# Ledger of designs, part 44: peptides against a protein of PDB entry 5T59

Target 1, 112 residues: chain A of PDB entry 5T59
Amino acid sequence: TTPTMQSTSLLTEHLGYPPISLVDDIINAVNEIMYKCTNAMEKYLMQRNIIGKKDFSDEIKIGTAKLESLLENSVDKNFDKLELYVLRNILSIPSDLLEENRFRLLHHEKLV
Target 2, 90 residues: chain B of PDB entry 5T59
Amino acid sequence: EHIRFQRLVQVCNKALEESIRKLQSWEKIHECFPNYGQTREGIENLTVCQQQVIKLWSNLSRVEFDAIFHERSIEEKLNQLDDLINKARS

## One batch from the design tools (peptide; aimed at target 1 Y85 L87 N89)

Design b2_p23_4_s4 (made by RFdiffusion4, then SolubleMPNN; from b2_p23_4, 7 letters changed)
Fold by OpenDDE base, seed 5:
Structure b2_p23_4_s4 (fold): chain B 112 residues (1-112), chain C 90 residues (1-90), chain A 23 residues (1-23)
Amino acid sequence: as target 1 above (112 residues)
Amino acid sequence: as target 2 above (90 residues)
Amino acid sequence: MERLEKLREKIEKRAEELDKWFE
C-alpha cells in the first residue's frame, strides 16, 4: 500500500527509525560500491596501459568513464524502483491494521 | 508466515543483478576500448578486469547489505511486523 | 512531509510497473 503519515509514524516507532532511512543506507552503500568498482577497473587497466610500445592511457580513461556512466544510470534506475517497492510492499502496514482497534494492538505489543 | 524480509533480500538481489547486467556484456566492455581490445594482451586484461569487477561488486554488496540489515535489525523487525499482521487477521 | 508526498506520488503512478518488475 502507499505510505501515509500514519503508517510512517507507526513504522518509525516500530523500527526505531524512519523507513526511508533503511533505503538511504542501501542506496548510499551501492553508490559507494559502484565507484569503488569503477575506480578499481581504471587503476587495473592504467597499470597495463602500454602494449607493444603503444600507450592506451587516454583510451582507458575515456572507456572507464563510459562504463562508469553506464553503471551509474543502471544503478539509479534499479534502486529507484527498489526504493519505491520497499516502501510500498515491504515497509508497509495494511489498511486493516490502521483501523482503530488494530492500531492499538500494535502499540499494546510494543508495551509488553 | 514470515515473508517481508525474504522479499527485501530478493528485491535487493534483483536490483544488484540488473544493475551489473550491462557490465556482464563482453560486447559492452569491448566497445569502450576499441583499439585496446584489438590486442591480445588488451583482450586478456579486459577479460580479467571484467571478471574481477563483477566479483568485487558481488562481494562488497553482500558484505555491506548484510551489515546494514544487521545494524537496522531489519529481519527481526520485519518478522515482528508479519506476526502483528497475522495476529490482527486471525 | 514533502519528501513523503513526492514518494507517494511516484508509487501511485508506478504501482503496476513496480509489482511486475519484481515478479
Scores: peptide ipSAE 0.661, ipTM 0.947, DockQ to the pose 0.887
OpenDDE base, seeds 1, 2, 3, 4: peptide ipSAE 0.658, 0.659, 0.659, 0.661; ipTM 0.947, 0.947, 0.947, 0.948

Design b2_p23_5 (made by RFdiffusion4)
Pose (drawn by RFdiffusion4):
Structure b2_p23_5 (pose): chain A 112 residues (1-112), chain B 90 residues (1-90), chain P 23 residues (1-23)
Amino acid sequence: as target 1 above (112 residues)
Amino acid sequence: as target 2 above (90 residues)
Amino acid sequence: EPEINEEEAKEEVEEIREAIEEE
């Protein structure tokens, strides 16, 4: 289903937070991991930048950064589909409920 | 009957697996370090990275998301939602 | 799996975000 304002309004009430807030926590979380990994990888190599008698510091900075940017694209790509696949299929509303009052059951839930 | 939350786990894992796939390929890894990878020790060091970075990627994301799913009780909110739409359709 | 039109879907997500920020 396509998201609607009633679903955003109702799901915000059922969840206690807007449906997007969960998606923010995920995207923001994976990004932090992405950089934590690349930074950890660069330092592992920089203290191993000299093999034999040659210094590969330049190649490592370029390589670690050249990898980081490829994840920035792939992650942004794959988690936007998640942002979409979730708001359409998981945090989702059918027509059976907004055509004939979903308000009854949510109000009914909070009380009885 | 509880089907929506397992989906949330499936879609998260699906996004992560695709997010890291280009790093599982030794080729693209060596492309970023062509001269460094032509040394024995370089090959050994790069192997230690991709295998550890992947493990770090999987572990950090696994722990946080399980935590996020806890702080927002999403497994319950969705289980309440799944079994609630059924009661409505009935 | 359902196919989703990304361009339109992104616009709708942006609209949802703006509406939430206004609240």

Design b2_p23_5_s1 (made by RFdiffusion4, then SolubleMPNN; from b2_p23_5, 12 letters changed)
Fold by OpenDDE base, seed 5:
Structure b2_p23_5_s1 (fold): chain B 112 residues (1-112), chain C 90 residues (1-90), chain A 23 residues (1-23)
Amino acid sequence: as target 1 above (112 residues)
Amino acid sequence: as target 2 above (90 residues)
Amino acid sequence: EEEIDEKEERKLLEELRKYIEEL
């Protein structure tokens, strides 16, 4: 079920980059977004850490860290699934085209 | 006849939606701030945070993913791939 | 849930939107 070397080569030629590079971009982006979200939340709450006579700074730091951890776990799980799906079902060459007599099709069409 | 790019967008959206699901739960948010969330002001602050973080998540992901798709010309490339496959099967 | 303050909502938006502008 894993992509073959032939499929990867053909797709790399077609795309101009390896298929995995697209997935890497997506995953890197969502990770950056994730930390920006949690960082912003922490900063906002830390500006509002005093309620009455109580200082909730420690609880805010711990709480936001917990949320970050939960988000990290969910991101990892769901985008691992995404990676597999994209590489297997989207950036893929059907088996009937992975024959020696058809390998030149993509290359030929690119040049025409 | 062009289906691959549509599927890419769909799976990206699904991954984003599932990833943020726990933050959409008020109960989960409140559990992380048990004492802070027992105050009126704390509840208000957390409510605002929850709402706006979810919006930020959505907006940032839209901007960044669109940029990636553009830079990689992925819609065009996937459409071409669909066309090539269909042509080969004809 | 209790009613939220619109002013506080705007403050958070300003804090969060700075990240969008920097992208």
Scores: peptide ipSAE 0.136, ipTM 0.894, DockQ to the pose 0.016
OpenDDE base, seeds 1, 2, 3, 4: peptide ipSAE 0.123, 0.136, 0.117, 0.131; ipTM 0.894, 0.895, 0.893, 0.896; seeds 2, 4 fail the geometry check

Design b2_p23_5_s2 (made by RFdiffusion4, then SolubleMPNN; from b2_p23_5, 13 letters changed)
Fold by OpenDDE base, seed 1:
Structure b2_p23_5_s2 (fold): chain B 112 residues (1-112), chain C 90 residues (1-90), chain A 23 residues (1-23)
Amino acid sequence: as target 1 above (112 residues)
Amino acid sequence: as target 2 above (90 residues)
Amino acid sequence: EEEIDEEEERKLLEELREYVAKQ
């Protein structure tokens, strides 16, 4: 189910941070990793850009750019799915816990 | 009993796996370097590069995600959430 | 959970982010 203001507030209190902050950390991390990987690949190949008498620098730059785009698109797609899943299904509170008689459960447990 | 953190780890791993899948294809790698990959040395370089980037991806993601999970205390928090939900339903 | 296409997923994600941001 889609998060509500109530569930977000309760989860924020429980976690000590908004649920989306965890997802942001994950997404930021994978993006950083992604560009580190592609940069490393480009640098590795550019150090080996000459084979025989031919310079493949241009091809390497184009090729690594293509791979970066490919990886970038895949990361975006898969981690968008991840974000949606996490926020809807993992960092979520069932409706029965959001009923009036259960509304204070998380808060009460925190105080006890 | 505790399921949410396990699911979090699973979906993270799935996202990481699916994201790197295309780079695991030698065919896809070779397509990006059609002339370079026609040379013996080029093939060797691309092979090593592919292996290294996949390892780098896996290693960095493991380290960084574990750090995030630790810093956010997410396993404990999700376990507690599971417990609270189960308690409410009991 | 039902499978959705990328465009619908993007829209839902955007709506979700906007909703969460307003809370």
Scores: peptide ipSAE 0.164, ipTM 0.903, DockQ to the pose 0.370
OpenDDE base, seeds 2, 3, 4, 5: peptide ipSAE 0.068, 0.032, 0.156, 0.150; ipTM 0.878, 0.888, 0.903, 0.901

Design b2_p23_5_s3 (made by RFdiffusion4, then SolubleMPNN; from b2_p23_5, 14 letters changed)
Fold by OpenDDE base, seed 2:
Structure b2_p23_5_s3 (fold): chain B 112 residues (1-112), chain C 90 residues (1-90), chain A 23 residues (1-23)
Amino acid sequence: as target 1 above (112 residues)
Amino acid sequence: as target 2 above (90 residues)
Amino acid sequence: EEEIDEEEERKLLKELKEYIKKQ
């Protein structure tokens, strides 16, 4: 089930930021890492593009682009799943606790 | 009693592992470089690239995710959330 | 899959890390 507005509000108060912000940080980080890795690989191979008398520059560019695409698709798929899991199962409040009592507990803990 | 942060780490690791799965396949790598990979030097270069990119993927992810977790104080917050839930049910 | 040179492996790692560091 999708997180409710109530749970999001309570968690935002508890965390100091919306739950989705954590997921966004994670996803942004992995995407950055992904492109850095593939770009570095391309650069490395392009420095070694000539084998014997043959220039493989075009093949390297195409090949690394294909790998990047594959990795990108996999990242998107797996981290979409991660997002759902985190928001539903980790950064979540059980429905039976989505009451005024839960809110009071959060407030109380902040004061203690 | 504290389970949420552990789960967060686990699912992050799983997502990272599954994301890099295809890159761990030599067959997939070679398929992307069919002619380059038919040369001895090409095979060597690709093999080294494959191994080191996977390592870099893992290392960079560890560093960046740990930084995020620290900046967001997520371990503490999730532990507190566990405690609050347990207390509410007691 | 052929055996790789350990030195080349280290070189790649170094080069890749340096490249990423510069970004």
Scores: peptide ipSAE 0.157, ipTM 0.891, DockQ to the pose 0.016
OpenDDE base, seeds 1, 3, 4, 5: peptide ipSAE 0.134, 0.115, 0.148, 0.139; ipTM 0.885, 0.886, 0.891, 0.890

Design b2_p23_5_s4 (made by RFdiffusion4, then SolubleMPNN; from b2_p23_5, 12 letters changed)
Fold by OpenDDE base, seed 2:
Structure b2_p23_5_s4 (fold): chain B 112 residues (1-112), chain C 90 residues (1-90), chain A 23 residues (1-23)
Amino acid sequence: as target 1 above (112 residues)
Amino acid sequence: as target 2 above (90 residues)
Amino acid sequence: EEEIDEEEERKLLEELREYVEKQ
């Protein structure tokens, strides 16, 4: 069910870049955002680590690490699905357009 | 007519929403801070963090994804792809 | 749902924004 070499070539020509590059940009972006969020949260809580006479620094560090792990797992799962969907259903060439005559038409339209 | 870009936006939004789902659970947040969350101030701090992290997640993803879509000209390219497919089938 | 402190909410947003700006 992986995109064919022919489909990838046509889409690369059309897009100006390989289809996977778009997905890579998206995944890299969400990972960066994820770590920005969790790091900022940790810093915020660490500035508020002492309540009364008790220091919660250790618990905060462990807790934020757990949340980061949960978020990482969820991001990985959901954006793996996204990758498959995008490459199979959005950045895809229908089988009828992969025929020789249709292949030429798409290439011709790009050049004209 | 033009459907691919709309689908891209939809699937991106879904992935973002599902990814943040666990952080939207107060119970899950509290479980990570069992003793800290037993204090009034701790609860307040965690509540603020939860709300604002979710907002930051949403805002940053919107800005960054829009930038990617623009840089990759993906709306135009997907619309053109739709048009080519429709034309070929005509 | 817990009541939130508006000032603390602002502080978190500021912390988050500052971190983003530093990156």
Scores: peptide ipSAE 0.120, ipTM 0.895, DockQ to the pose 0.017
OpenDDE base, seeds 1, 3, 4, 5: peptide ipSAE 0.111, 0.080, 0.098, 0.108; ipTM 0.893, 0.889, 0.894, 0.893; seed 1 fails the geometry check

Design b2_p23_6 (made by RFdiffusion4)
Pose (drawn by RFdiffusion4):
Structure b2_p23_6 (pose): chain A 112 residues (1-112), chain B 90 residues (1-90), chain P 23 residues (1-23)
Amino acid sequence: as target 1 above (112 residues)
Amino acid sequence: as target 2 above (90 residues)
Amino acid sequence: ELLEKASSPEAEKLAEELEKELE
């Protein structure tokens, strides 16, 4: 289903937070991990940048950064689909409920 | 009957697996370090990275998301939502 | 802006592709 304002309004009430807030926590979380990994990988190699008698510091900075940017694209790509797949299929509303009052059951849930 | 939360786990894992796939390929890894990878020690060091970075990627994301799913009780909110739409359709 | 993004035909196609991949 396509998201609507009633679903955003109702799901915000059921969840206690807007449906997008969960998606923010996920994208924001994976990004932090992405950089934490690349930074950890660069330092592992920089203290191993000299093999034999040659210094590969330049190649490592370029390589670690050249990898980081490829994840920035792939992650932004794959988690936007998640941002879409979730708001459409998981945090989702059918027609059975907004055609004939979903308000009854949510109000009914918070009380009885 | 509880089907929506398992999906949330499936979609998260799906996004992560596709997010890291280019790093599981030794080729693209060596492309970023062509000269460095032509040394024995370089090959050994790069192997230690991709295998540890993938493990770190999997572990950090696994722990946080399980935590996020806890702080927002999403497994329950969705289980309440799944079994609630059924009561409505009935 | 988020709802316009999620309602676009492109967003629907991406959601269908991801659903097939999950199957």

Design b2_p23_6_s1 (made by RFdiffusion4, then SolubleMPNN; from b2_p23_6, 8 letters changed)
Fold by OpenDDE base, seed 3:
Structure b2_p23_6_s1 (fold): chain B 112 residues (1-112), chain C 90 residues (1-90), chain A 23 residues (1-23)
Amino acid sequence: as target 1 above (112 residues)
Amino acid sequence: as target 2 above (90 residues)
Amino acid sequence: DWLAKANSPEAQKKVEELEKELK
């Protein structure tokens, strides 16, 4: 089901917030988590940057940056898909309920 | 009867799992640290680091997503939506 | 498959439009 202004309005009324707000919360959360993870990784390895007589700080910085990019790309890809799926298939109103009679029922149920 | 919230949880879990999949690959990790990973101590550090990151990812995502779902009352709202749809179709 | 559905360009455009309107 494709989101519409009508469905969005109805869902907003039902939820108390726009459907996209939930998705935004999810995406913001995962992004925050992602950077916390990569930051933790870098810090952990940087505390262990010297092995023997060699300093691996540069390699660690480059390596963690690569992993961050890899994770970032994956997060973006997967949660973009999630966003669309949620909006189309979860936070959605079937077309038959958007008809006049069904529309009234939704409003009636809230008012009564 | 109630399916939307279950689906939400499922797709969230799927997205999280797929997102972290590459970090679960030791080969991918090692490739990012080719010289560091040639040392015994380096391998040990990377191993621990990998495990910790995956655990951190899983734990934080669980806590944060549950908090979001609670704050948004999404389970209740989705259940109500299911009920409304079912009622309208009856 | 949810992945296929989510990758719809039409869906993406619609979502973007709605995001703008809701802000």
Scores: peptide ipSAE 0.531, ipTM 0.943, DockQ to the pose 0.118
OpenDDE base, seeds 1, 2, 4, 5: peptide ipSAE 0.150, 0.133, 0.138, 0.143; ipTM 0.887, 0.886, 0.885, 0.887

Design b2_p23_6_s2 (made by RFdiffusion4, then SolubleMPNN; from b2_p23_6, 10 letters changed)
Fold by OpenDDE base, seed 5:
Structure b2_p23_6_s2 (fold): chain B 112 residues (1-112), chain C 90 residues (1-90), chain A 23 residues (1-23)
Amino acid sequence: as target 1 above (112 residues)
Amino acid sequence: as target 2 above (90 residues)
Amino acid sequence: SILEKANSKEAIEKTKELEEELE
């Protein structure tokens, strides 16, 4: 289920940052890694673009671009699922505990 | 007792593994380089490239995700959250 | 970046080795 405003506020207080910030960090990281990987692939192959008397530079550029697109689509799909799962099931507070008692416990723990 | 952080690690690993699965397919790699991959040298280069990029993916993701988890103190915070929830239910 | 600040020395070295192989 979608996080409530109340749960988001409580979690933000507990974490010191909004729950979505963690997910954003993860997604930004994997995107950076993805492009580093594809860039490395292209560079590696471009250094080996000539075999015999044939120059495969154009094919390498097109091929690596296709792989990048494939990887990008997969990353988007899987990390969208991750985002939903994390926000709904990990960084979440059970609805039955979203009462005054929960607020007091959080405050009490900070004081003790 | 403490389950949330374990779940976080699991789903992160799953997302990473599923994301790289297509690049683990030699057939898909070869399809992107139909003429290059018909040469002996081309096959060798693609093989090495595939292996190295998968390793790079794995190592970079491990390092960066661990850094994020550390910076956000997420293990400690999730453990505390578990404790708070358990205490509230008792 | 988060990567630059939080990486262990060993992790950085391993990453560089892999990057160099593909550069």
Scores: peptide ipSAE 0.025, ipTM 0.890, DockQ to the pose 0.022
OpenDDE base, seeds 1, 2, 3, 4: peptide ipSAE 0.018, 0.024, 0.023, 0.024; ipTM 0.881, 0.890, 0.890, 0.890; seed 3 fails the geometry check

Design b2_p23_6_s3 (made by RFdiffusion4, then SolubleMPNN; from b2_p23_6, 7 letters changed)
Fold by OpenDDE base, seed 5:
Structure b2_p23_6_s3 (fold): chain B 112 residues (1-112), chain C 90 residues (1-90), chain A 23 residues (1-23)
Amino acid sequence: as target 1 above (112 residues)
Amino acid sequence: as target 2 above (90 residues)
Amino acid sequence: SWLEKANSEEAIKKTEELEKELE
């Protein structure tokens, strides 16, 4: 179920911020974490790029880039699902309450 | 009674776990370093690297998400939302 | 922490159910 404009307004009032802002924070955080992880991996391996007399620097760079791509694709997929679920099922007001005009309770409680 | 915050935590954990799944695969790691991984030292380095990055992923996500949840007061707000909805249905 | 709660067996089962609802 897609969130309505009405529910978004009510939730924004309740939360003090739009529901999407929470999701944005989460997504931004995981993206930052993702790149920190891949960067750390590359740095660790590049410090150990020579085995015997062979230099594996190029392979390490390419390999780490591939892993980053894999992780990036997975993050995008899974957190897109998360976004939809959170907005539809967690940060939402049941439609039956909106239809019955019972959503005013949120506003009333704020005023009392 | 209070279910929304629990659901949020669950889906966040699920997304994080599924996202890191491929890095948990030794086969996938090794495929990215085919020649490096043919050496004893290379295997050792990759093993340590894999373990460390997974731990880093877990630790950073825990710290950052907790910070977000706190800053947004989301547990309290979701509990209140549950209460309001339950009250409206009673 | 939320991570510890999420890693419980019960939480894992519920998460799987939630995921099915989204798919």
Scores: peptide ipSAE 0.243, ipTM 0.912, DockQ to the pose 0.067
OpenDDE base, seeds 1, 2, 3, 4: peptide ipSAE 0.107, 0.219, 0.125, 0.105; ipTM 0.886, 0.908, 0.888, 0.888; seed 1 fails the geometry check

Design b2_p23_6_s4 (made by RFdiffusion4, then SolubleMPNN; from b2_p23_6, 12 letters changed)
Fold by OpenDDE base, seed 4:
Structure b2_p23_6_s4 (fold): chain B 112 residues (1-112), chain C 90 residues (1-90), chain A 23 residues (1-23)
Amino acid sequence: as target 1 above (112 residues)
Amino acid sequence: as target 2 above (90 residues)
Amino acid sequence: DRLEKWNSKEAQEKTKELEEELK
């Protein structure tokens, strides 16, 4: 199913918000979680940055940054797919329901 | 009958699982800390850190996503959508 | 434009891939 302006409008009316808003919430949340995770990791390791006589602070910072980048790339990839799937297959209205008679039915159900 | 919300949950879980997959690789973790990970204590710290971050990822995502779903009333709305579609096709 | 993105061939391919993975 392909998203259309009509379906977006109908879904917005049904949901009380644009479909994309849900996706945005999800993406924003995962991004926040991602950075919380990497920050926590860095903090944990930085508290343990000295092993013996060696200070690994620089390596920890660099390493954590690398992991963050790795996670960012993966998050971006997977949640891009998620966005597409949600908006195409979940928050979607079949084409047959976009016809005039079906449209009235949706409105009727809302009003009743 | 009601499938959309289930699919939403599934796709969210899939995205979360696939996103964290790289961090589940010890090799990937170790590669980022080549010298630190050559020490006994370093390995121990990295091991704990890896486990904790994965758990944190899982827990935070569960809590936050559930909150979003609740705030957006998405289960109800998707169920209603399913019902409307099914009714229209009946 | 999000709509254009959603309707792109790339989007269809990614969605299809994900659909297959979720089966």
Scores: peptide ipSAE 0.334, ipTM 0.932, DockQ to the pose 0.914
OpenDDE base, seeds 1, 2, 3, 5: peptide ipSAE 0.333, 0.328, 0.333, 0.324; ipTM 0.932, 0.931, 0.932, 0.931

Design b2_p23_7 (made by RFdiffusion4)
Pose (drawn by RFdiffusion4):
Structure b2_p23_7 (pose): chain A 112 residues (1-112), chain B 90 residues (1-90), chain P 23 residues (1-23)
Amino acid sequence: as target 1 above (112 residues)
Amino acid sequence: as target 2 above (90 residues)
Amino acid sequence: EEEEEKAEEILERVEELEEKYNY
């Protein structure tokens, strides 16, 4: 289903937070991990940048950064689909409820 | 009957697996370090990275998301939502 | 009012993503 204002209004009430806030926590979380990994990988190699008698410091900085940017694209790509797939199919509303008052059952839930 | 939360787990894992796939390929890894990878020790060091970075990627994301799902009680809110739409359709 | 603004932002994001990914 396509998201609507009622679903965002009702789901915000049921959840206690807007549906997007959960998506923010995920995207923001994986990004932090992405950089934590690349930074950890660069330092592992920089203290191993000299093999034999040659110094590969330049190649490592370029390589670690060249990898980081490829995840920035792939992650931004794959988690936007998540941002979509979730708001459409998981935090989702059918027609059975907004055509004939979903308000009854949510109000009914918070009380009885 | 409780089906929506398992989906949330499936879609998160699905996004992560696709997010890291290009790093599971030794080829693309060596492309970023062509000269460094032509040394024995370089090959050994790069192997230690991709296998540890993937493990770190999987572990950090696994722990946080399980935590985020806890701080927001999403498993319950969705289970309440799944079994609630059924009561409505009935 | 804040919730309505946030909801409008969510709908705009969803429309942009549907167009981008032909979903």

Design b2_p23_7_s1 (made by RFdiffusion4, then SolubleMPNN; from b2_p23_7, 11 letters changed)
Fold by OpenDDE base, seed 4:
Parts: structure tokens; C-alpha cells; sequence
Structure b2_p23_7_s1 (fold): chain B 112 residues (1-112), chain C 90 residues (1-90), chain A 23 residues (1-23)
């Protein structure tokens, strides 16, 4: 189901916030988590950058950056799918119910 | 009866799982550290690092997503939405 | 209106994502 102005309004009223806000929270959270993870990885390895007589700092920095990019791409793809699914299938109202009767029901439940 | 919240949790978990899947590949990890990973200590460090980051990913996502769901009261709201829809169809 | 703005934003994002996934 594709979002409409009517469904968005009804959902916003029901949720108390725009449906997209939930999605944004999720997206922002995973992005934050992603960078926390990659940062932790880099820091962990950088604390162990010298093995024997060799300093692997540069390799670690490059490697962690590559992993970050890899994770970024995966997060981007998968959470784009999530966003689409949520907006179309979860935070949605069936089109057949987007009528006056449905609207009255929501108001009735809210007022009772 | 109540399905929307369950779906939300499922798709969130799936997205999280699929996102971290590539980091679960030792081969991919090792490829990023070709020389470092040729050392015994390097391998050990990478192994621990991989395990820790995956755990961190899992733990942080659980905590943060639960917090979001709680703050947004999304389970209750989605259950109510299901109920309203079902009621409207009856 | 605010709701109109929100609705348009949601729709635009949905459309963008649909294009991305060739839907």
C-alpha cells in the first residue's frame, strides 16, 4: 500500500507523530551503532598496531575504513528495504478502509 | 490478530542480521588486513575484534531499538491499529 | 499544510526507494 495524505494524517493522529519519524529513529540509530562499531574496531586494533618490529597502523586504518565502507553499503541497502517495507506494509492503512467509516472509527475510539 | 508489531520486529532483525553478515565473514575481515593477518598475533587480534564488534552490534541494536520502540509506544500503537482495522472490517 | 508536507515527504521517499529497487 502506498502512503497517501489521508493515511498519513490518520496514522499521525493515531501514533502521535508522523510515521516517518519512527523510520528516521531507526535509521539514525543503526547509523550511530554502525560507526560506534567500526570506531571500536579501529581503536581495538590500533592499540595492537605493533607486532614484533612492524607497525601496522596504516594497514589497520585502511582496513577498518574498508570494513566501514562495507558495513555502510550493507546497512544502506538493508535499511532502505526496511524503510520501504515499514512505510508500505506496517505503517499503512488498507485502501479499502480509507473511507469515512474508518475515520469515524478512529475518532470514536479516541474519544471513548 | 496482532501482526504489525511482529512484522516490525522481524524486519528490523532481518535488516540488522543482513547488515552484519559480511562482517561475519572471516575471509572478508582478513582481506582487509592482508599483512597484519599473516601474523599469529594479528590473527588473534582480528578474531577477537570480529567477535567483539558483532556482539557490540547485536547488543547496541537491541538496546537502541527497544528504546525507540518504547519511546514511540509502537507496539501498543500497532496493536491498536490492527484492532481498529479488524473492527472496521467486521 | 503540515500534514501535506509530511505526506509528500513520505511519498517521495517511497518513490525513491521503489526506483532504487526497481519496483
Amino acid sequence: as target 1 above (112 residues)
Amino acid sequence: as target 2 above (90 residues)
Amino acid sequence: SEQEKISKEILERVKKLEKKFNL
Scores: peptide ipSAE 0.716, ipTM 0.955, DockQ to the pose 0.748
OpenDDE base, seeds 1, 2, 3, 5: peptide ipSAE 0.715, 0.715, 0.715, 0.715; ipTM 0.955, 0.954, 0.954, 0.954

Design b2_p23_7_s2 (made by RFdiffusion4, then SolubleMPNN; from b2_p23_7, 9 letters changed)
Fold by OpenDDE base, seed 5:
Structure b2_p23_7_s2 (fold): chain B 112 residues (1-112), chain C 90 residues (1-90), chain A 23 residues (1-23)
Amino acid sequence: as target 1 above (112 residues)
Amino acid sequence: as target 2 above (90 residues)
Amino acid sequence: SELEEISKEILKRVEELEKKFNL
């Protein structure tokens, strides 16, 4: 279902906040988690950067950066799909509820 | 009867699982550390690191997403929405 | 109105995502 002014109004009233706010919370959270994970990985390996007499610090930094990029791309793709799905299929109002009679029903439930 | 919140949880889990999939590949991990991973000790470190980051991803996402859902009262709101829709169609 | 702007933003985001995924 495609979002409309009417559906957005009804959903915002029902939720107490715009539907997009939930999506933004989710996306912001996963981004934060992502960087916490990559940071932890780098720190862990950098604490173990010397094996024998060889220092692998440069390789570790480059390698963790590559992994971060891979994760970023994957997060971006998958959570874009999530956003689209949520906005179209979860936080949506069926067309039959957008009719005048059904609109009154929503208001009635709010008042009761 | 109540389906929207369940779907929300499902798609969140799916997105999280698909996002971390590349880090679950040992081959991809090893490719990023070609010389480090040629040492016994390096392999051991990478193995532990991989396991820890996956666990961290899982734990943090669970805690943070649950917090969001609670703060937004989304389960209740989506259940109510389902009820309204079902009532309208009855 | 604020709601109008919110609605427009949501629609914009949906359209952008649809384009991204060739939908």
Scores: peptide ipSAE 0.716, ipTM 0.954, DockQ to the pose 0.741
OpenDDE base, seeds 1, 2, 3, 4: peptide ipSAE 0.715, 0.716, 0.715, 0.715; ipTM 0.955, 0.954, 0.954, 0.954; seed 2 fails the geometry check

